# Ledger of designs, part 112: peptides against a protein of PDB entry 5OK6

Target 1, 215 residues: chain A of PDB entry 5OK6
Amino acid sequence: ELPGLDSQWRQIENGESGRERPLRAGESWFLVEKHWYKQWEAYVQGGDQDSSTFPGCINNATLFQDEINWRLKEGLVEGEDYVLLPAAAWHYLVSWYGLEHGQPPIERKVIELPNIQKVEVYPVELLLVRHNDLGKSHTVQFSHTDSIGLVLRTARERFLVEPQEDTRLWAKNSEGSLDRLYDTHITVLDAALETGQLIIMETRKKDGTWPSAQL

## One batch from the design tools (peptide; made by RFdiffusion4, then SolubleMPNN)

Design b2_p21_7_s1 (from b2_p21_7, 13 letters changed)
Fold by OpenDDE base, seed 4:
Structure b2_p21_7_s1 (fold): chain B 215 residues (1-215), chain A 21 residues (1-21)
Amino acid sequence: as target 1 above (215 residues)
Amino acid sequence: ASSVTEAELEAHSARVAAEEA
């Protein structure tokens, strides 16, 4: 059942879980397509529940690049293409209006950057490969705030590396050369890793030598 | 904006790269 229009407005815009609430690291926020949201605003501000301005189901179709992987279009701008809602507000809207059939929610995390919390709309998608099998990639999403150590652990897990095997990472740079990721404590952001970047996991040989030392 | 912008990330990356150079 739809709550009263004033109640909807207060809950979504001005409530404790409203759109303008402070961001907290680790929280989930959701993208809502701007035109739908504006239609909803017009509806609830109109004061007539029977208004022709009823927004219908949430439809984020225009935010997606494809309906297979449900990737966001590149270059989406907050306030122009979408609005961000905290999880509670999103769930209220979905409960009231529904979500377009087959569309997944666009959930994103609040990350902590130096002195600011932000919703990470575009996490970094890295292509993880083994040095001896560059043709077998695993695409994995990471936060810009994730450590290189996490990338390495994730790569080890994906490639079923045994605990006793030593591994290290290389990043393929824009020039096509390989930069070694020496410091595993720095972040993906600090390492300037980008979406689509190839990350090569090198495994130490049984003789104690590294494959790259022979290149 | 509540979202991370590419400009913010690029600025940070550029700073880090400059500090490591």
Scores: peptide ipSAE 0.286, ipTM 0.818, DockQ to the pose 0.022
Fold by OpenDDE base, seed 2:
Structure b2_p21_7_s1 (fold): chain B 215 residues (1-215), chain A 21 residues (1-21)
Amino acid sequence: as target 1 above (215 residues)
Amino acid sequence: ASSVTEAELEAHSARVAAEEA
């Protein structure tokens, strides 16, 4: 059963607990397709529950580029294509109206940028490979705020690298050359790593030499 | 805007690159 229209509005739009509340790093927010949200606004602001403005179930179909991996379309703009809601507000809307059958929620995290909290709608998808097997990639999502050290640790884990093995990363740049990621304390953002970029994990040989030093 | 924009990310990356140069 739907709560009263005024109650819906207050729960979703109220700046203390709704969409206008301050962001907090690590929390989950959800995308809602803009037209649906505007229809919902019109419905609850109209004051008539029997009105023709009923929004129906949430349908984010227009935000997805595919229904296989449920990836977002590129270039979506907040306020034009979607609105962001905190988890509580999203769950209320889903409970009240439902979500389109088979469609997953679009969950995103708040990240801490140098001077501001933001919802990271487009995390970075990196292609992790080993230097000796470039054909076997692991696609892994990272925040722009994740360290290169985390990327390295993740690569080591995915490739089952033993703790005693020494490893380092290379990024394939736009020119097709390899740039070594020397500083593991900088972020994915600082390293200017992008979605679809190939990240090569090099493992030091038992003789103490690096494979790349022989090329 | 509550979301990160590409322009914000690019501007940040450009600043970092300029500080390292």
Scores: peptide ipSAE 0.300, ipTM 0.825, DockQ to the pose 0.021
Fold by OpenDDE base, seed 3:
Structure b2_p21_7_s1 (fold): chain B 215 residues (1-215), chain A 21 residues (1-21)
Amino acid sequence: as target 1 above (215 residues)
Amino acid sequence: ASSVTEAELEAHSARVAAEEA
């Protein structure tokens, strides 16, 4: 059952779980298509539940590049294309109005950047490969705040590397050369890694030598 | 609420690169 219009407005805009509440690192926020949200605002502000301004089901179709992988379009702008809602507010709206059938929610995480919390709308997609099989890539999403150590652990897991095997990472740079990721404590952001970048996991040989040392 | 912008990411990366140089 739909709450009263004033109750909806208070819950979504002015509540403890409202749109304007402070961000907290690690929490989930959701994207809502801007036109739908504006229609909802007009509906609840109008004070007439029987009005022709009823927004209908949430439909984020215009935010997606495709309906197969449900990837976001590039270059979406907050306040122009979408609004961000905290999880509680999102779940209220979905419970009241529904979400378009078969369409997944667009969930994103709050990350901690220097001096500010932000919702990370576009995580970094890295192409993980082994040095001995460059043709077999695994696309994995990482936060800009994830460590290179996490990227390495993820690569080891994906390639079923045994715990006793020693591994290291290389990033393919814009010039086509390989830069070694020496420091595993820096972040994806600090390493300036970008979406679509090739990350090569090198495994140490049984003789204790590295494959790259022979190049 | 606010999303992270490309400009914020670039600015951060540039600062880190400058501190390591």
Scores: peptide ipSAE 0.296, ipTM 0.825, DockQ to the pose 0.021
Fold by OpenDDE base, seed 5:
Structure b2_p21_7_s1 (fold): chain B 215 residues (1-215), chain A 21 residues (1-21)
Amino acid sequence: as target 1 above (215 residues)
Amino acid sequence: ASSVTEAELEAHSARVAAEEA
């Protein structure tokens, strides 16, 4: 059973726990397709529960580029294509109206950027490879706020690198050259790493030399 | 709520690059 229309509006749109609430780093927010949300707004503002403006189940299909990996379309714009709701508000709407069958929620995290909290709708997808096998990549998602150290640890884990083996990272830049990621404390954002970028993990040889020193 | 925009990320990256140069 749906709550009263005024109750729905207050629950979802309020500035304390709803759509307009402050962002907090690490919290989950959810994308809702804009047209559905506007239809819901019209429904609850109309004051007639039996109105023809009933929005039906949440359907974010237009936000996805594929139904296999459920990746978002590129270039989606907040306020035009989607709205962001905090987890509580999202779960209320799903409970009241349902979500389209088989469609996953579009969950995103609040990240801490310099002087601001933002919902990271598009995390960075990096192509992790070994220096000796550039043809075998692991695609891994990272936050812009993740450290290069985390990227390195993740690469080591994916490639089953033993703890005693020394490794380091290179990024392939837009010019096709390799930039050494020296500082592991900087973020993915600070390093200007982008989705689809090739990140090369170099493993130190048993003789103590680096493979790149021989190129 | 506000999402991260590509323009914001690019602006941040450009600033960092300029500070390191």
Scores: peptide ipSAE 0.295, ipTM 0.825, DockQ to the pose 0.022

Design b2_p21_7_s2 (from b2_p21_7, 14 letters changed)
Fold by OpenDDE base, seed 1:
Structure b2_p21_7_s2 (fold): chain B 215 residues (1-215), chain A 21 residues (1-21)
Amino acid sequence: as target 1 above (215 residues)
Amino acid sequence: ASTVSSEELEAHSRRVAAEEA
């Protein structure tokens, strides 16, 4: 059953779990399409539950690039295209109004950057490949806060690298050259890795040489 | 080397793949 309009407003906007609550690293937030949210605001502020301003079910269709992979459109802006809600507020709205049939929630995590907490709306999608088979990529999503060490471990796992095999990463830069990712303790952000960037895992040969030493 | 040409790597990758085939 739908709560009273004032109760909805308080719960979503001004509650301890409302839109304005502090961000906390690791918490889930959800995107809501801006026009739907504005329609909801108008509805609950209007004070008439039977108003023609009823927002209907949440529909984020305009935020998606496609309805197959449910990827977000590039360049979406908070406050213009979408509103961010904490998990509790999102779940309230979904319970009250529903979500468009077949449409997944747009869940994102709060990350901690050196001086700011942010909802990571656009995690980094990297193309992981082996040095000897550049045509077979594994697309893997990483946080900007994930370490290069995690990228390397993930690549090793995806390519079924044995524990005794030594591996290292290269990143294809904007100039079309490969830069070695020497420090595995830096983040994806620190390494300036971007979505769609090719990451090459090199495996050390049994003779102790690296394939790239022949380049 | 800290930096390698992508074209050189691609060429090497093709050679390695041909040797493993």
Scores: peptide ipSAE 0.176, ipTM 0.795, DockQ to the pose 0.588
Fold by OpenDDE base, seed 4:
Structure b2_p21_7_s2 (fold): chain B 215 residues (1-215), chain A 21 residues (1-21)
Amino acid sequence: as target 1 above (215 residues)
Amino acid sequence: ASTVSSEELEAHSRRVAAEEA
């Protein structure tokens, strides 16, 4: 059953679980398409539950570039294209109005940057490959705050690398050369890794030599 | 903005690169 209009507004816009609540690192926030949200605001502010301004189900279709991978369009702007809601507020709206059939929620994480918390709407999509099979890529999303060590572990898992096999990473730079990722403790952000960048996992040979030493 | 901006990411990357140089 739908709550009263004033109650809906208070639960979503205000209070401890509202849109204006402080961001906390590791929390999930959700994108809501701006026009739907504005229609909802008008509906709950109108004071008539039977109003023709009823927003219907949440529909984020305009935020997606495709309905296969459900990737966001590039260049979306907060406050223009979408609003951000904390998980509790999102779940309330979904329970009240529903979500368009077949659409996934657009869940994003709060990350900790130096002295600020922000929602990471666009995680870094890296193309993971093996040095001996550059044609077989795995696209994997990482936070800018994820370590290079996590990227390496993820690559090892995706390629089913045995624990005894030694591996290291290379990033293909904008000039087309390969930069070795020596420090596994730095972040994806610190390493200046970008979406669509090729990350090459090199596996050490049984003779103890590296394949790249022959390049 | 409550979101990560490209400008903030670029500014951070430039600072890190300058500290490692």
Scores: peptide ipSAE 0.268, ipTM 0.814, DockQ to the pose 0.022
Fold by OpenDDE base, seed 5:
Structure b2_p21_7_s2 (fold): chain B 215 residues (1-215), chain A 21 residues (1-21)
Amino acid sequence: as target 1 above (215 residues)
Amino acid sequence: ASTVSSEELEAHSRRVAAEEA
Protein backbone atom coordinates (compact mmCIF):
# COMPACT_ATOMS: atom_id res chain seq x y z
CA GLU B 1 0.00 0.00 0.00
CA LEU B 2 1.19 3.52 -0.79
CA PRO B 3 1.81 5.71 2.25
CA GLY B 4 0.13 9.10 2.51
CA LEU B 5 1.35 11.69 0.02
CA ASP B 6 2.76 14.00 2.69
CA SER B 7 4.58 11.04 4.24
CA GLN B 8 6.09 10.13 0.87
CA TRP B 9 7.33 13.69 0.35
CA ARG B 10 8.85 13.88 3.84
CA GLN B 11 10.51 10.47 3.49
CA ILE B 12 12.14 11.16 0.12
CA GLU B 13 12.98 14.88 0.49
CA ASN B 14 14.24 14.56 4.07
CA GLY B 15 17.51 16.41 4.62
CA GLU B 16 18.83 13.75 7.02
CA SER B 17 17.93 10.53 5.18
CA GLY B 18 16.50 11.55 1.80
CA ARG B 19 17.57 13.36 -1.36
CA GLU B 20 19.14 16.29 0.48
CA ARG B 21 21.20 14.19 2.92
CA PRO B 22 24.99 14.64 3.03
CA LEU B 23 27.02 12.40 0.75
CA ARG B 24 29.19 9.79 2.47
CA ALA B 25 32.08 8.05 0.76
CA GLY B 26 31.36 4.44 -0.20
CA GLU B 27 27.56 4.77 0.05
CA SER B 28 25.28 3.71 -2.79
CA TRP B 29 23.06 6.25 -4.52
CA PHE B 30 20.61 5.63 -7.36
CA LEU B 31 19.64 7.60 -10.45
CA VAL B 32 15.99 8.41 -11.12
CA GLU B 33 14.92 9.84 -14.47
CA LYS B 34 14.05 13.52 -14.03
CA HIS B 35 10.66 13.56 -15.75
CA TRP B 36 9.38 10.67 -13.63
CA TYR B 37 10.69 12.34 -10.47
CA LYS B 38 9.01 15.65 -11.36
CA GLN B 39 5.75 13.85 -12.01
CA TRP B 40 6.07 12.15 -8.61
CA GLU B 41 6.72 15.55 -6.97
CA ALA B 42 3.61 17.00 -8.62
CA TYR B 43 1.56 13.97 -7.56
CA VAL B 44 2.54 14.05 -3.88
CA GLN B 45 2.34 17.85 -3.69
CA GLY B 46 -1.13 17.81 -5.27
CA GLY B 47 -2.57 16.06 -2.22
CA ASP B 48 -4.96 13.85 -4.23
CA GLN B 49 -3.89 10.20 -4.38
CA ASP B 50 -6.47 9.55 -7.11
CA SER B 51 -5.05 12.32 -9.30
CA SER B 52 -4.31 11.77 -12.99
CA THR B 53 -0.76 12.90 -12.11
CA PHE B 54 0.09 9.43 -10.71
CA PRO B 55 3.63 8.74 -11.95
CA GLY B 56 3.35 4.97 -12.44
CA CYS B 57 6.41 2.70 -12.32
CA ILE B 58 9.89 4.21 -12.27
CA ASN B 59 11.17 4.14 -15.83
CA ASN B 60 14.81 5.04 -16.49
CA ALA B 61 14.74 3.98 -20.17
CA THR B 62 15.78 7.43 -21.45
CA LEU B 63 18.98 7.31 -19.35
CA PHE B 64 20.25 4.12 -21.03
CA GLN B 65 22.08 4.03 -24.35
CA ASP B 66 21.30 0.31 -24.71
CA GLU B 67 19.12 -2.38 -23.13
CA ILE B 68 21.79 -5.07 -23.51
CA ASN B 69 24.60 -3.80 -21.29
CA TRP B 70 22.46 -1.12 -19.59
CA ARG B 71 25.12 1.54 -20.09
CA LEU B 72 24.23 5.14 -19.37
CA LYS B 73 24.08 7.71 -22.11
CA GLU B 74 27.02 10.08 -22.14
CA GLY B 75 26.65 13.65 -20.95
CA LEU B 76 23.73 13.19 -18.54
CA VAL B 77 23.44 16.06 -16.07
CA GLU B 78 22.20 15.91 -12.49
CA GLY B 79 19.09 17.99 -12.00
CA GLU B 80 18.38 18.05 -15.75
CA ASP B 81 18.31 14.39 -16.80
CA TYR B 82 18.18 12.63 -13.44
CA VAL B 83 18.05 13.05 -9.68
CA LEU B 84 20.17 11.18 -7.16
CA LEU B 85 18.61 9.37 -4.21
CA PRO B 86 20.27 7.53 -1.34
CA ALA B 87 19.63 3.78 -1.18
CA ALA B 88 16.88 4.02 1.44
CA ALA B 89 14.90 6.61 -0.54
CA TRP B 90 15.34 4.66 -3.79
CA HIS B 91 14.09 1.46 -2.17
CA TYR B 92 11.04 3.28 -0.81
CA LEU B 93 10.11 4.61 -4.26
CA VAL B 94 10.64 1.19 -5.84
CA SER B 95 8.50 -0.45 -3.17
CA TRP B 96 5.72 2.10 -3.67
CA TYR B 97 5.65 2.49 -7.45
CA GLY B 98 7.76 -0.37 -8.82
CA LEU B 99 10.55 -0.31 -11.38
CA GLU B 100 9.90 -0.88 -15.09
CA HIS B 101 10.08 -4.57 -15.92
CA GLY B 102 13.55 -5.76 -16.88
CA GLN B 103 15.36 -2.49 -16.04
CA PRO B 104 18.21 -2.73 -13.55
CA PRO B 105 18.62 -0.04 -10.91
CA ILE B 106 21.27 2.56 -11.74
CA GLU B 107 23.48 2.24 -8.66
CA ARG B 108 26.52 4.49 -8.19
CA LYS B 109 29.00 5.07 -5.36
CA VAL B 110 29.93 8.22 -3.50
CA ILE B 111 33.62 9.00 -3.94
CA GLU B 112 35.78 11.41 -2.00
CA LEU B 113 37.84 13.88 -3.98
CA PRO B 114 40.31 16.33 -2.36
CA ASN B 115 37.72 19.04 -1.76
CA ILE B 116 34.35 17.41 -2.47
CA GLN B 117 32.29 14.27 -2.17
CA LYS B 118 30.25 13.33 -5.21
CA VAL B 119 28.34 10.42 -6.68
CA GLU B 120 30.52 8.91 -9.39
CA VAL B 121 27.98 8.54 -12.18
CA TYR B 122 30.67 7.86 -14.79
CA PRO B 123 33.49 5.62 -13.55
CA VAL B 124 36.46 5.27 -15.90
CA GLU B 125 36.38 2.36 -18.35
CA LEU B 126 39.93 1.37 -19.31
CA LEU B 127 40.99 -0.95 -22.12
CA LEU B 128 43.58 -3.28 -20.60
CA VAL B 129 45.93 -5.09 -23.00
CA ARG B 130 49.16 -7.06 -22.79
CA HIS B 131 52.26 -5.74 -24.52
CA ASN B 132 52.60 -8.99 -26.51
CA ASP B 133 48.91 -9.13 -27.57
CA LEU B 134 47.53 -5.65 -28.24
CA GLY B 135 44.52 -7.08 -30.10
CA LYS B 136 42.91 -8.63 -27.00
CA SER B 137 41.49 -5.94 -24.76
CA HIS B 138 39.71 -6.31 -21.45
CA THR B 139 37.39 -3.43 -20.60
CA VAL B 140 37.49 -2.82 -16.86
CA GLN B 141 35.74 -0.15 -14.84
CA PHE B 142 37.67 1.86 -12.24
CA SER B 143 36.85 4.73 -9.94
CA HIS B 144 38.70 8.00 -10.46
CA THR B 145 39.85 7.47 -6.86
CA ASP B 146 41.36 4.03 -7.54
CA SER B 147 45.15 3.87 -7.55
CA ILE B 148 47.30 2.98 -10.54
CA GLY B 149 48.44 0.13 -8.30
CA LEU B 150 44.89 -1.25 -8.36
CA VAL B 151 44.81 -0.94 -12.16
CA LEU B 152 48.06 -2.91 -12.30
CA ARG B 153 46.81 -5.59 -9.89
CA THR B 154 43.57 -5.90 -11.86
CA ALA B 155 45.51 -6.24 -15.12
CA ARG B 156 47.71 -8.94 -13.56
CA GLU B 157 44.64 -10.85 -12.39
CA ARG B 158 42.86 -10.61 -15.75
CA PHE B 159 45.93 -11.80 -17.64
CA LEU B 160 46.74 -14.54 -15.08
CA VAL B 161 50.22 -13.15 -14.34
CA GLU B 162 52.17 -15.26 -11.86
CA PRO B 163 53.12 -13.56 -8.56
CA GLN B 164 56.86 -13.78 -9.34
CA GLU B 165 56.49 -11.98 -12.69
CA ASP B 166 57.26 -8.26 -12.79
CA THR B 167 54.83 -5.99 -14.61
CA ARG B 168 54.40 -2.28 -15.35
CA LEU B 169 51.87 -0.07 -17.12
CA TRP B 170 51.86 2.29 -20.07
CA ALA B 171 49.02 4.60 -21.08
CA LYS B 172 48.34 5.59 -24.69
CA ASN B 173 48.18 9.39 -24.83
CA SER B 174 46.23 11.70 -27.16
CA GLU B 175 49.25 12.03 -29.45
CA GLY B 176 49.29 8.27 -30.02
CA SER B 177 52.43 7.75 -27.91
CA LEU B 178 52.72 5.67 -24.75
CA ASP B 179 53.48 7.29 -21.43
CA ARG B 180 54.85 5.09 -18.67
CA LEU B 181 52.87 5.07 -15.43
CA TYR B 182 55.76 5.17 -12.96
CA ASP B 183 53.93 6.08 -9.78
CA THR B 184 51.49 3.38 -8.73
CA HIS B 185 50.29 5.36 -5.70
CA ILE B 186 48.57 8.15 -7.64
CA THR B 187 44.91 7.84 -8.59
CA VAL B 188 43.28 7.29 -11.98
CA LEU B 189 42.19 10.95 -11.71
CA ASP B 190 45.74 12.16 -10.93
CA ALA B 191 47.05 10.21 -13.92
CA ALA B 192 44.33 11.86 -16.05
CA LEU B 193 43.14 8.50 -17.40
CA GLU B 194 39.95 8.62 -19.43
CA THR B 195 37.22 6.23 -20.56
CA GLY B 196 38.27 4.27 -23.63
CA GLN B 197 41.97 4.85 -22.97
CA LEU B 198 44.32 1.99 -23.80
CA ILE B 199 46.45 0.75 -20.90
CA ILE B 200 49.28 -1.61 -21.81
CA MET B 201 50.66 -4.07 -19.28
CA GLU B 202 54.27 -4.97 -19.96
CA THR B 203 55.68 -8.16 -18.41
CA ARG B 204 59.38 -8.49 -17.67
CA LYS B 205 61.12 -11.28 -19.59
CA LYS B 206 62.72 -14.27 -17.86
CA ASP B 207 66.13 -12.93 -18.89
CA GLY B 208 65.43 -9.82 -16.78
CA THR B 209 64.93 -7.49 -19.76
CA TRP B 210 61.83 -5.45 -20.55
CA PRO B 211 60.23 -5.89 -24.00
CA SER B 212 60.11 -2.09 -24.45
CA ALA B 213 63.89 -1.85 -23.96
CA GLN B 214 64.20 -3.22 -27.52
CA LEU B 215 62.24 -0.26 -28.97
CA ALA A 1 62.55 6.02 -22.55
CA SER A 2 59.52 7.38 -20.66
CA THR A 3 57.56 7.68 -23.91
CA VAL A 4 57.33 5.12 -26.71
CA SER A 5 55.58 5.41 -30.06
CA SER A 6 52.45 3.27 -30.37
CA GLU A 7 53.57 2.33 -33.88
CA GLU A 8 56.90 1.09 -32.56
CA LEU A 9 55.14 -0.84 -29.80
CA GLU A 10 52.68 -2.41 -32.25
CA ALA A 11 55.49 -3.40 -34.58
CA HIS A 12 57.40 -4.91 -31.67
CA SER A 13 54.31 -6.67 -30.34
CA ARG A 14 53.76 -8.28 -33.76
CA ARG A 15 57.39 -9.43 -33.84
CA VAL A 16 57.19 -10.93 -30.36
CA ALA A 17 53.92 -12.67 -31.21
CA ALA A 18 55.51 -14.13 -34.33
CA GLU A 19 58.49 -15.42 -32.32
CA GLU A 20 56.22 -17.04 -29.71
CA ALA A 21 54.08 -18.74 -32.34
Scores: peptide ipSAE 0.160, ipTM 0.783, DockQ to the pose 0.614
Fold by OpenDDE base, seed 2:
Structure b2_p21_7_s2 (fold): chain B 215 residues (1-215), chain A 21 residues (1-21)
Amino acid sequence: as target 1 above (215 residues)
Amino acid sequence: ASTVSSEELEAHSRRVAAEEA
């Protein structure tokens, strides 16, 4: 049931789980298209539940570049294109108004950058390949805060590498050369990995040699 | 801004690169 307008406003804006609450690392936040949100604000601030300002179902269609993979458009700006809501507030709005049929929620995580919590709207999409089949990529999303070790584990899993097989990563840099990802404890951010970057998993040969040592 | 910006990421990457130099 749709609560009273003042109750909606308080719950979403000023509640303990409101829009303005502090970010906490690991929490989920959700994007809401700005026009819809402004329409909702006008509706609940108008004080008339029978108003023609009723926002209808949440519709984030304008934030998506495709309806297949539900990728966000590039260059979306908080406060201009969308607002961020904590999970509780998002779920309230969805329960009250619904979400457009077939449209997924736009869930994003709060990450910890050096001394700052931020919502990571654009995780890094890496192209994982094997050294022996560079033409077959697996696109996988990672946080900037994910370790290179996680990237390696994910690559091993995607390529069904057996536990006893030794593997290592290379990143194709902007110059087109390959940089060895030696330290698996650094983050995707520390390694300066970017969306669309090719990450090559090299598997050690049975003879104990590396394929790259023959190049 | 509550979101990760490209400028923040670039600034971090530059710091890391400077520490490795």
Scores: peptide ipSAE 0.288, ipTM 0.821, DockQ to the pose 0.022

Design b2_p21_7_s3 (from b2_p21_7, 11 letters changed)
Fold by OpenDDE base, seed 2:
Structure b2_p21_7_s3 (fold): chain B 215 residues (1-215), chain A 21 residues (1-21)
Amino acid sequence: as target 1 above (215 residues)
Amino acid sequence: ASTVTAEELEEHSAKVAEEEA
């Protein structure tokens, strides 16, 4: 059942728990398409539940570049193309109106920068592969602020690498050569890793040699 | 809320590196 219109407005726009609340590092926020959100604002501000202004289910279709990988369009602008809601407010709207069938939520994380919190709208999507099976990729999202050490740990977990196995990363560059990621303390940003880039996890052989040293 | 782009992160990283140098 839908709450009263005034209750919906207070729940979503209330500065304590709604759209205007402060960002906190590690929290999830969700994108809502601007036209839908404006239709909802008009509906709840109109004071008539039987109004022709009913917004229907949430539909973010215009924010997506494709329905295969559910990538966002490039160059989307906060306040023009979408509105950001905290997880609680998003879950309320989804419970009240529903989400378009088969469409995933657009979840994004708050990252901590030295003096400010920001929502990272465009995280880096890396294609993780093993050196011995380049045809089986795992697409994983990383923050630009994530360390190469986190990328390596994530690759080890996805490929079920045993704790005693030694591993290292290579990035495939634009020339098609492989650059070794030696420093695991630098960020994804510092390593200049890009969305769609192939990251190869090399596992050390039982004889103590590296596969790449035999090329 | 406020968002950040990759370009804004690069600019921020560059400023921090200049302040630590």
Scores: peptide ipSAE 0.326, ipTM 0.814, DockQ to the pose 0.017
Fold by OpenDDE base, seed 3:
Structure b2_p21_7_s3 (fold): chain B 215 residues (1-215), chain A 21 residues (1-21)
Amino acid sequence: as target 1 above (215 residues)
Amino acid sequence: ASTVTAEELEEHSAKVAEEEA
């Protein structure tokens, strides 16, 4: 059942978990298409539940560049193309109005920067592969603020690498050569890793040699 | 809420590197 219009407005705009609440690092926020959100605002502010201003289900179709990978269009602007809602507010709206059939939620993380929290709308999608099976990629999203050490741990987990096995990363560069990611303390940003970039996890052989030393 | 771009992240990283130098 839909809550009363004043209750909807208070929960989404003026609540402790409303749109204007402070960002917190590691929290999930959700994108909502701006026109839908403005239609919802007009509906709940109108005070008439039988109004022709009913927004219908949430439809973010205009924010996506494709319906296969559900990637966002480039150059989307907060407040123009979309609004950001905290997880609680998003889940309320989805429970009340629904989400368009087959569309995934557009979940994004709050990252911590020097003296500020921001929602990272465009995380880096890396193609993780093993050195011995380049044809089996796993796409994983990372923050630009994530360490290469996190990328390596994630690759190890995805490929079920045993704790005693030694591993290292290589990035395929624009020239098609492989650059070794030696420093695991630098960020994805500092390593200049980009969306769609191939990241190769090399596993050390039982004889203590690296596969790449034989190339 | 407020978003961050890749360009803004690069600017933040550069500022941190200048403060640590």
Scores: peptide ipSAE 0.328, ipTM 0.816, DockQ to the pose 0.018
Fold by OpenDDE base, seed 5:
Parts: sequence; C-alpha cells; structure tokens
Structure b2_p21_7_s3 (fold): chain B 215 residues (1-215), chain A 21 residues (1-21)
Amino acid sequence: as target 1 above (215 residues)
Amino acid sequence: ASTVTAEELEEHSAKVAEEEA
C-alpha cells in the first residue's frame, strides 16, 4: 500500500535522510530518471492519490546506452537527465512504485576527494586479461580514486593467482602499445586509465623470468 | 552538482598538487 502523499514527499525530500542530505564517502546513491521523478513530485504535491498524474513504475530506460550491459549514456547531467537519491530513499520509491521489469538499479558510490564528497557516476570499466589468454576479458568497475594496487589484487583474485605467484600489470594505450604500471600506489586517475581499456596481468615464470622479456 | 566527472577529478588532483608544491 502506498503511504500518504505528504509522507512520501517528506520521506524522499528531507535534508537528513532524503535527496537533500549530505553525501558521505562509501555510501551508495541511485540514479532516477528526471521525468519520472518530476511526475512523482507532481503526483505527491497534487494531494489526490487517484490523480491521473500517478507516475507508475520507475523507468530508467532513457539513461542506458544498451539493455545488455546496462551502461549509462555518456554526458548525462544531474538535475537535467536524472536525480540522485540515497539508498534508503531509492528503496522506498522502488517499494512503492516498482522498478521496470528487467532494469537493474543504477547504483553509484560517493567518493572522497580533497575537501569534498562526490557521487562518481562514471566509474572506470577496465578489461582485465591474462598475458597468455588475451581473448578472455573480465570487465570490472573501479573508481578513479582506486589504486593500481587494488586493480592488481582484483585481477589476481579473478584469475585465481596463488599468493606466491608474482604478477604485474600493463595497460594498452590508445596507440596500441603497452605501458607498464610500475607504481601500484598511484590511482586509476593518475595512471590515466579509461573505460574499455585493456589491462594485462603478467605472471612471472617459475624460472624467475617475465614472459614480456622474451617478446 | 553532487556528481564528479573524470575531468573534474583531474582538475581537483592538479589543484591539490599545486597547493602541496
């Protein structure tokens, strides 16, 4: 059953736990398509539950590039294309109205920047591969604030690399050459890694040589 | 805006590096 319209408005729009609340690092926020959200605002502000302004199910279809990988369209603008809701507010709206069948929620993380918190709408999607099997990629999302060390750990986990095996990363650049990611303490941003970029995990041979040193 | 782009992150990183230098 839907809560009263004034209760819906107060639950979603409040400055303490709703849309207007401060961002906190590591929290999940969710994108809601702007026209749906505006229709919901008009419905709950109208004061008539039986109004023809009922928004129906949440439908984010216009925010996606495709319905296969569920990637966001490039160049989406907060307040024009979508609104951001904290996890609690999103879950209330989904509970009340539903989400369009088959659509995933658009979950994004708050990242900590020097003196500011921001929602990272476009995390970096890296294609992780092994040096000996370039045809088997694992797509993994990373924050621009994530370290190359985290990318390496994630690659080791995905490829079931044993703790005693030595590994290193290469990035395929726009020129098609391979750049060695030497520093594991720099961020994905500092390494200038981009969405769709191929990241090659090289495993050291038992003889102590690297495969790339023989190419 | 509550969001950040890669360009805004790069600009922010550059400003911090200039303040620490």
Scores: peptide ipSAE 0.323, ipTM 0.813, DockQ to the pose 0.017
Fold by OpenDDE base, seed 1:
Structure b2_p21_7_s3 (fold): chain B 215 residues (1-215), chain A 21 residues (1-21)
Amino acid sequence: as target 1 above (215 residues)
Amino acid sequence: ASTVTAEELEEHSAKVAEEEA
């Protein structure tokens, strides 16, 4: 059941779980298309629940590049194209109005930067592959703040690499050559890894040699 | 803005590197 309009407004705007609450690292926030959100604002501020200003279900279709991979359009601007809501506020709106059928939520993480928290709207999508099977990729999202060590651990987990197996990463660069990711302590950003980039996990042979040493 | 883009992250990383240099 929809709560009273004033209660909706207070819960989403001014609540402890409202859009103006402080960002916290690791928390999920959700994008809401700006026109829908403004329509909702007009509806709840109008004071008439039966108003023709009813926003309907949340529809973020205009924020997506495609309805297959559900990638965001590039260059979206907070406050112009979308509004950010904390998870609790998003879940309230979805519970009250619904989300467009088949459309995924646009969930994003708060990341910690030096002295500031930000919502990372455009995380890096990496194509993880094994050196011996380049045709089977696992697409995984990473923060730009995630370490190469996390990318390696994630690749090991996805490929079910045994703990005793030694592994390393290579990035395919724009020239089509392979750059070895030697330092696992640097970030995805520091490594200049980009969305759609192929990351090759190499597994050390039982003889102690690396497959790449034979290339 | 409560958001960060890749470009803003690069700019932020560059500033931090300049402050540590």
Scores: peptide ipSAE 0.318, ipTM 0.811, DockQ to the pose 0.018

